Peptides against a protein of PDB entry 6MBK. Designs and how they scored, part 74

Target 1, 240 residues: chain A of PDB entry 6MBK
Amino acid sequence: GFEMVNFKEEGFGLRATRDIKAEELFLWVPRKLLMTVESAKNSVLGPLYSQDRILQAMGNIALAFHLLCERASPNSFWQPYIQTLPSEYDTPLYFEEDEVRYLQSTQAIHDVFSQYKNTARQYAYFYKVIQTHPHANKLPLKDSFTYEDYRWAVSSVMTRQNQIPTEDGSRVTLALIPLWDMCNHTNGLITTGYNLEDDRCECVALQDFRAGEQIYIFYGTRSNAEFVIHSGFFFDNNSH

## One batch from the design tools (peptide)

Design b1_p30_1_s3 (made by RFdiffusion4, then SolubleMPNN; from b1_p30_1, 14 letters changed)
Fold by OpenDDE base, seed 5:
Structure b1_p30_1_s3 (fold): chain B 240 residues (1-240), chain A 30 residues (1-30)
Amino acid sequence: as target 1 above (240 residues)
Amino acid sequence: VDPSDFILKRPKKNPADDPVLKAMWERRKS
């Protein structure tokens, strides 16, 4: 097996508790353990989701609110996972003024400002929704919904969202994959896929790992979301 | 290391920066 460990330089990661061989299926995460758009719909957020067009259209925002609601819920099944998430992220939303000033000389500044502006606009919209919408009254974040909360949730989803198949395999949905996303990155090949028959995310070992070694996976050159899509999680329903 | 590469590598694409999601957001604010 493996265990979660806080590594000094890398933060939380997975450590092998036994020897793991290359290509060995060492990690799987059943759908029921994933934070998905579907689990968001089935949560306390469900009533609001059903009435807010933005939540319905933007699965990533739905996941962000799902994450916030679960974080604010002491009895949430996902508390152990949420507690392992970084409190801050190396994303533009967390850039200091000096970093932003440095970026003013780069083409990236436009994207950074766009991200700030979009996130702020989203926050302002949802702040009003949470304050005024009847279905928001039961949300655990009703009395405490700060920009910092929203920034954190959006950044968490941004850095950890994955595309997985729906249960019937007909469509793509968004998911956070607990335990799996604790693996730190190394160079190599994509070794993660979704097994629809067993309805689980599966990860095979990139290389041999000895007992006591940190387990690394290759995130690809793409975002985590793109990683899952391209790792064969989606059978193209090329129903020819 | 191009600072631009650093910024592009750091942001795992903010869902807010997803062109599709951004376009959907903009359409709904109108």
Scores: peptide ipSAE 0.017, ipTM 0.512, DockQ to the pose 0.043; fails the geometry check
Fold by OpenDDE base, seed 2:
Structure b1_p30_1_s3 (fold): chain B 240 residues (1-240), chain A 30 residues (1-30)
Amino acid sequence: as target 1 above (240 residues)
Amino acid sequence: VDPSDFILKRPKKNPADDPVLKAMWERRKS
């Protein structure tokens, strides 16, 4: 139904390989393919996670470290996904001095400085943890944990994290959704949900797409950061 | 276009701005 393509202006996206009809389920991603807080706990990060209160409290940071560990692992299942991620992001953590100077006269500067300050503090904390904690010795990033790595991982998670249900549907957890998050944005309605019965993220087509057309999805009324698939995970199965 | 609108359109939720993280960090300094 689709293929990954590098579009000149938009970067990586999905292109239809056949005609896709509006409301057609064209893309699904089983839980086992997602990078989740749970997969982080079950990874080489698990022992450290179990002993670090910040990792436990902050699912987004857990995902950031999971992403870094998997990136540093040549045999990671997620290598093909990780290689599709941008090397840099249009986030405050990547602002140049001139961009920051331009914002100095605005209320936004406080938020930018807050992000810098908080990210730097987190990095300093985790640098010490990685250097001193016994369970950090097995992490593939042990000897290569830079601020640049951390800001990349944090920015990756910030721009791509989604809320999904836990396996039992009782709670919400955080996930990166490979393949799905390659769809570029258009205005419309949320057409992505989570099917608990099949334990998969499901995306239906927002509109008709012809073979060769780029497939767009609506990310929701998000601030550009939080790809929170809101309450739409409960598709009312209007079983007609 | 107000530059603030530009930042608001960008991902706001840096984990660094997470009030829970901030609170945890402040608690460790006390």
Scores: peptide ipSAE 0.019, ipTM 0.515, DockQ to the pose 0.050; fails the geometry check
Fold by OpenDDE base, seed 1:
Structure b1_p30_1_s3 (fold): chain B 240 residues (1-240), chain A 30 residues (1-30)
Amino acid sequence: as target 1 above (240 residues)
Amino acid sequence: VDPSDFILKRPKKNPADDPVLKAMWERRKS
């Protein structure tokens, strides 16, 4: 029903291969395909996770390190997904001086500076952890952990992380959702949920799409400032 | 279980701005 396409202006997205009707379940992703905090705990990162309080408290950072470890692992199940991720992002951590100057006239500037400063601090902390902690010795990133690596992983998670239920439905956890997150954003209603009975993420079509049209989804209610900071998107008529 | 928990939502908070992380960082600098 859909295919991955590199759109010249929008980058990678999904294109309909047939007509899709509004509210049609066109995409589902089982939990086993997701990169989650739980999969991070069960990976080579698990021993370090069990001893680092920041990784335990911050699921998004755990996902960032999980993403880096899997990227560095040639046999990772997620290699095909990771290869589809942007090498750079239109997020504040990648802003050039001119882009930052433009934002100085906006309320977002404080968040941008905070993001830069705090991300640098996190990197410095984890660099020391990776160099000194015994459980970091088995991590594939031990000998190659640059700020650029960390910036990329944090930006990947920031733009793509989702809240999903745990397997028992008792709590929420964080996940990257392969294939689903290839859909570019549009204004509308959230049409993605989690089916606990089938243990899968489910996405229904926001509107009718014709064969050959790009499939868009709504990521959630955010202001334009939040989209710029967290997703790199901007919509002139964002009503949400 | 709140039905809203079944709706996939992207967290609005940047990891860098998390107050828990900031507090933990400050404690480790001391």
Scores: peptide ipSAE 0.030, ipTM 0.510, DockQ to the pose 0.040; fails the geometry check
Fold by OpenDDE base, seed 3:
Structure b1_p30_1_s3 (fold): chain B 240 residues (1-240), chain A 30 residues (1-30)
Amino acid sequence: as target 1 above (240 residues)
Amino acid sequence: VDPSDFILKRPKKNPADDPVLKAMWERRKS
């Protein structure tokens, strides 16, 4: 029903290979294909996770480290997914001086500075952890953990993290959803959910798509400032 | 709650036709 395509200006996206009707379930992703906090705990990161309070408290950071560990692992199951991720993002962590200057006149500047400061502090903390903690010795990052690596992983998670239920449905956990997150954004309604019975993410079409058209989804109602800060893009037709 | 956190809703259809998922699945079977 769809194929991965590298679109000009938008990067990787999904293109319909047949006509897809509005509300048609065209895409689903089983839990076993997701990068989750649970998969992070079950990975080479697990021993460190069990002893680091920040990793335990901040599932997004756990996902960032999981992403880095899997990226550094040639035999990782998620290599095909990781290779589709942008090498850089339009998030504040990548802003040039002129972009920051432009934002100085906006309320977003405080969030930009906060994000920069927090990310730098986190990097400094985890650099020390990776260098000194016994359970970090097994991480593929032990001898190669740069700020650029951390910035990329944090930005990847920030732009792509999702809340999904745990297997028993009793709690919420964080996940990266391969394939689904390749859909670029448009204005509309949230058409994605989690089917606990089948243990999978499910996405229905926001609108009719013809064969050959790019498939877009709606990531949620946010201000343009929030999109820039959290999603790394500006959407002109945002009603907020 | 981080505003970047996306909450998912439920629909039912087949992911087996996706080439990326198929490639990932084939690697898992090998």
Scores: peptide ipSAE 0.016, ipTM 0.420, DockQ to the pose 0.022; fails the geometry check

Design b1_p30_2 (made by RFdiffusion4)
Fold by OpenDDE base, seed 4:
Structure b1_p30_2 (fold): chain B 240 residues (1-240), chain A 30 residues (1-30)
Amino acid sequence: as target 1 above (240 residues)
Amino acid sequence: TSRIPVLRYYPTDEDNELLNELLDEEEAKL
């Protein structure tokens, strides 16, 4: 019911190949296809994950390293997905000198510098870990782990990570959702939910889409994510 | 059938603080 298309102004997105009605379940992604903290644990990163407190505590960092390991693995199942990811992002980590200078007159400059400093510190730490830790020897990153690699991975995760339930539904974990995250963003309601019975992400159409139209979704707001973190899980019966 | 909303997650200030604290602790071990 949809296809990947490169749109001139928006880059890659999904286009409907048939008419899709509002609230129609048009896209689902099984857990096995997701890049999750759990899949990171079960990957070549697993041994290091089990020995590094930061990887264990920070799911976003675990995803970043998972992404890097899979990118460096020619036979990775996620290669097709990884190849669709941007090579750079509109995050402060990618701001050029001119952009930074422009922001010097604003309070935003402090956030930019802070993020850069923090990311650099993280990189320095993990660089040392990768160079010295026994379980890092088999990582494809061992001889090629640059700041640019880390910046890219962290930015990829920062812009694309989603909260989903664990398989047993007892906890919240983080995931990258291939194919689904190719939908470009629009304002609206959250139309993606996780179906624990079928163990998959399910996306229903935000509106009617005609054949040939780009499919847009609403990723949610930061406030929504924070609410879920603080309130825990809630169930909704086939609603947005 | 019940669905759990899937939400985009952006790191919070608390996340960054936790990460910095963890770095403080783990860097001291290296």
Scores: peptide ipSAE 0.571, ipTM 0.926, DockQ to the pose 0.653
Fold by OpenDDE base, seed 1:
Structure b1_p30_2 (fold): chain B 240 residues (1-240), chain A 30 residues (1-30)
Amino acid sequence: as target 1 above (240 residues)
Amino acid sequence: TSRIPVLRYYPTDEDNELLNELLDEEEAKL
């Protein structure tokens, strides 16, 4: 099948341990292994979620707090996954002064500054909520909620969140997909779909991969600007 | 069996506008 490997310059990725043919179903992830808005609601975050309009309305924010709560929980089911996540990202929230200065000459600068401002505002709001709301008392992040924590969680979600159907298939929700998202990105076709009958994500190989080769997937059709802003990736010929 | 495409989701301008609107409303309550 495949194995997780720490690649130089690319970080963690998946490597084939055998030859994999194009269109072969080589990876599947059941819903129970996903970090979803629903699992956030059913976690220690649930009581606060039920009382905060922003958590209820913004699935990405709910996932960010879910990720922080699980990271702070030693016995979390998702600890093995969380420990594989980058500690820092190539998103604008982590740009140094020189990188920001370089972007001032590009059309992306407005979005970069907007992301900084928005993230800071969100943090300030939720810091106050966590310090004062009675349903925040049992959160494992109660005594340690820094901007760096929030920046990391938001960046993790921004770079990794996916749209999947709800369990009944009636709506679309957001999810982090462990193991699957260890595959690094390449240009190509969408080869991941959700199977509602078996209630799992299914990934077929984009191309033939030989034993020992890194397995790449295509996360979606986005412009280079969107990848830079939201994923930190860059490809020469990416379509919007 | 059919698969529903799984797509990476990037926050839209509409998402950001909604979040800012919600923040405007909820910050006043704290």
Scores: peptide ipSAE 0.579, ipTM 0.929, DockQ to the pose 0.927
Fold by OpenDDE base, seed 5:
Structure b1_p30_2 (fold): chain B 240 residues (1-240), chain A 30 residues (1-30)
Amino acid sequence: as target 1 above (240 residues)
Amino acid sequence: TSRIPVLRYYPTDEDNELLNELLDEEEAKL
């Protein structure tokens, strides 16, 4: 009941191909299609993951490297998804001089600089790891790991990672949800849940959508400052 | 069937602190 469309202003999004009613289950994504910490462990990244404390402790970093490895793999199952991801983001890591200058007058500047500094530090660490660690030799990014690559991956994960339950429902893990995360943001209620019985993410329609209309979802309640820092989104009437 | 809400996860201050601590520890080993 939907299709991927490149909208002029919003970029890639989902458009309804039929009328969708509010609360209708119109989109579901099985666990096997998700990029998760578990899929990272089971990928070519697995050997390095098993020996690097940061990858083990920081699920978001594991996802970032998983994303980079899969992007560098021509036969990756997730290539169709990865190709839909933006090449750049509105996160502070991509701010131009004018944007930084504007933020200098705000309390957000400290967070912007911190994020930039931290990301650079992370890159420097992992660059050395990739160059020296034996298990890094099998990674497709071994000979091509730039700060731009890392910045992109971290930003992709930062803006798109979601909490989902583990298969047994005992813990929470992190996941990128292909297709679903192509829905652009609007104000509303959380309409996505995980169905453990069917082992899939399920999205119900926030409102009625007519055939031809763009489908929007609500990512959550955050301040505009938080959206700028973590998602790059801005909503004038963001409610808490 | 009840659904467990899928929530967008934004890095917390605790996440950043933990990462920096881990970097401190691991960089010292390099």
Scores: peptide ipSAE 0.571, ipTM 0.928, DockQ to the pose 0.899
Fold by OpenDDE base, seed 2:
Structure b1_p30_2 (fold): chain B 240 residues (1-240), chain A 30 residues (1-30)
Amino acid sequence: as target 1 above (240 residues)
Amino acid sequence: TSRIPVLRYYPTDEDNELLNELLDEEEAKL
């Protein structure tokens, strides 16, 4: 009921190929298609993951390296997804010098500098790990791991990672959701839920969409606090 | 079927603090 389209101003998005009604389940993504901490563990990154405390403790970092490894792998299952990702982001890590100077008059400057410093420190650490750790030898990024690569991966994860349940529902893990995150953002309610029985992410339509219209969803806000405060969940009436 | 809301996650201050602590510990081993 939808197709991927490159919109002139918005980049890639989803367009309805038929009329979609509000609350209709129009999009679902099985766990096997997600980029998760678990898929990272099961990838070429697995051996390094099993021995690096930071990768084990920080799911977002694990996802970032998973994304980089898959990007560097021509035969990666996620290549079609990765190719749809922006090459640059509107995150503080991509702020220009003039923009940073402008922000010096704001309270945000400390957060920007902190993010720069922290990201640089992370990169320096992992650069050394990749160069010296035995389990890093087989990583496709072994000889090509730049700060720009790391900045891109961290920014990709930071802007797109989602909380989903583990397969058994006992814990929360992090995931990138291909195809689903191609929907551009609009204000509204959360209309995406995880169905543990079918082991898939399920997205219901926020509103009616006519054939040929772009499909928008609500991702929430950037900060977790704002997301929690301002997000409502749309309950699918078909769950009964 | 119980649907669990899929929530976009932005790193928290606690996440950053944990990461910095881990970096302190792991950098000392290098």
Scores: peptide ipSAE 0.573, ipTM 0.927, DockQ to the pose 0.672

Design b1_p30_2_s1 (made by RFdiffusion4, then SolubleMPNN; from b1_p30_2, 12 letters changed)
Fold by OpenDDE base, seed 4:
Structure b1_p30_2_s1 (fold): chain B 240 residues (1-240), chain A 30 residues (1-30)
Amino acid sequence: as target 1 above (240 residues)
Amino acid sequence: SPLIPVRHYIPSEEDRKLLDELLEEEEAKL
């Protein structure tokens, strides 16, 4: 009922191939297709994860490394998904000097600098870990772990990470949701939920979409400023 | 069971502080 399309100005998104009615379940993604903290634990990253307190405590960072490891793995199941990800992002980590100067007159500048500083600090830490930790030896990024790699992974996760339940529903974990995250954003209500019984993400249509129309979803409530910083884009109609 | 809302995650201030603390502690071990 949908297809991937490169839209002008908005980049890649999903387009309806048929009429979709509001509240219609048009997209679902089983857990096995998600990149999660759990899949990170079960990957080549697992041994290092088990030994690093930061990876254990910070699921978003675990996802970032998971993404990097899978990207560096030619036979990764997620290669098709990873190839759809942007090579660069509009997040503060990618701001050029001119963009930073432009923001200097705004309150956002402090957050931009903070994010950059923090990301650099994280990179420096993990660079040392990867170089020295025994469980890092088998990581595909062992000999190729640059700041650009880390920046990309962090930005990818920052813009696309979602909270989902664990398999038993006892806890909340983080996940990247392939295909679903190709939808561009609009104002509205959350229409994506996790079905524990079927163990899948389910997305229902926010509104009626006619064949040929782009499908939009609402990712959640957040301020525009926060949304820009953490998602890399601004939505004018965001009332939150 | 009802669907559990899936939301984009933004780290909280608490998460940021935790990360800073962890970095400080773990950096000292290197």
Scores: peptide ipSAE 0.578, ipTM 0.931, DockQ to the pose 0.870
Fold by OpenDDE base, seed 3:
Structure b1_p30_2_s1 (fold): chain B 240 residues (1-240), chain A 30 residues (1-30)
Amino acid sequence: as target 1 above (240 residues)
Amino acid sequence: SPLIPVRHYIPSEEDRKLLDELLEEEEAKL
């Protein structure tokens, strides 16, 4: 059905190995393969999670630390997934001086500065937590937690986090969806849903794809500015 | 049963405010 390919300029993506028809269920990912807030709670991060109000309240931050802990764990189940993630992103946290200068004439500059400031503040807080909290001693990142690490994790989560239902469907939680999130974005309709009965994410094809073509999906309607800030890319054909 | 749409999550203003408040409160404890 599809294969992982490293595309020029776009990074990793999925390529069809056969013709895929529109609305065809071509990809599904069981909950057990997802990185979720729940899996974070059940990991080495669990003890600290249980004692830190920010981790408890902010699922995206929990996922960021979950990602860092798993990255630092050689035997992590998610190593193959993590290794496919970009080493850096086109998010504001990685903007160079020239890019920031260009944005000074736009309203986006405020969001850029805010995001940078907030991320730095979060890092400073958690650095101290990791250094002083008893439950942080178990974390594989205990002796190696840099701003670059945190920036990467936050950016990874920011660009890839999704809302999915809890196992019982009673609440909404956050998840990184391996394999599925390798699909690059295009304009269109949401074609991914969660099947609670089978406990899996299900993705149907947005359009017909021929064998050899890159498979694209639509992650949601956003402005171009939101794509830059939250998704790490700019989509020219996106209207807002 | 119907599928539940899976969407990319962008933190809301409320989420951002909550984080700011939590940071302020928790920073004071360290």
Scores: peptide ipSAE 0.569, ipTM 0.930, DockQ to the pose 0.878
Fold by OpenDDE base, seed 5:
Structure b1_p30_2_s1 (fold): chain B 240 residues (1-240), chain A 30 residues (1-30)
Amino acid sequence: as target 1 above (240 residues)
Amino acid sequence: SPLIPVRHYIPSEEDRKLLDELLEEEEAKL
């Protein structure tokens, strides 16, 4: 009932191919299609993951490396998804001078500088790890791990990571949700939930969409500053 | 069973602090 489209202003998004009614389950993504901390552990990254405290403690960092490893793997199951990801983001890590000036008005400049500094620090750490750790030798990024790579991965995860339950529902983990995360943001209610019985993410329509209309979803309540910092989105009328 | 809401994850201040602490500890080992 939908298709991927490159919209003029919004970039890639989903367009309805038929009429979709409000609250209709129009999109679902099984766990097996998600990029999760668990799939990272079960990938080529697993051995390094098992020996690095940061990867173990920080699911978002684990996802970033998982994304990089899969991107560098021609036969990765997630190649079709990864190819849909932007090569550049509107996150602070990519801000130019003009954008930094604008941030001064949002009082987020401190957070922007902090994020940049911290990301650089993380890169420096993991660069050394990748160069010296025995379990890093088999990683496809071993000889090509640049700051630009890390910046991209961190930004990809930062903008797209979601909380979902573990398979048994006992804990919360992080996931990238292919196809679903192509929906652009609008104001509204959370319409995506995880169905543990069927082990899938389920998205119901926020409103009626006619055939040919772009499908929007609400990612969550955030301030505009938080959207800029963490999602790369900006909603002028965001009252949250 | 009711669906469990799926939400975009924003690291908490505690998460950021944890990362900083871990970096300090692990950097010292290199």
Scores: peptide ipSAE 0.572, ipTM 0.931, DockQ to the pose 0.892
Fold by OpenDDE base, seed 2:
Structure b1_p30_2_s1 (fold): chain B 240 residues (1-240), chain A 30 residues (1-30)
Amino acid sequence: as target 1 above (240 residues)
Amino acid sequence: SPLIPVRHYIPSEEDRKLLDELLEEEEAKL
């Protein structure tokens, strides 16, 4: 009922191939297709994960490394998904001097600098870990771990990570949701939920979409500044 | 079972603080 399309101004998104009615379940993604902290633990990253306190405590960083490891793996199950990800982002980590100057008059500037500094610090730490830790020897990024790699992975996760329940529903974990995250954002209500019985993410249409129209979803309530910082996009009509 | 809302995750100040603390502790071990 939908297809991936590169839209002129918004980049990649999903377009309806048929009429979709409001509240219609048009998209679902089983857990097995998600990139999660759990899948990171079960990957080649697992041994290092079990020994590094930061990876254990920070699910977003675990996902970033998971993404890098899978990207470096030609036979990765997630290669088709990874290939859909942007090579660069509009996040603060990619801001040029002119963009920073523009933001100097905004409330976001402090967070921009902080995010950049913190990300660099994280990279420096993990660079040393990857070079010295025994469990890093088998990682496909052992000899190829640049700041650009880390910046990309962190930005990918930052813009696409979602909270979902664990399989038993007892806790909340983080996940990248392939295909679903291709939907561009609009203002509205959350229309994506996790179905524990069927163990899948389910997305219902926010509104009616005609065949040929782009499908939009609402990721959550955010300020415009938060969108820039955490999602890499700006929504002019954001009421929050 | 009711659907559990899926929300985009934004790290909290607490998350940032935790990361900073962990970095300080782990950096000292290297």
Scores: peptide ipSAE 0.584, ipTM 0.933, DockQ to the pose 0.899; fails the geometry check

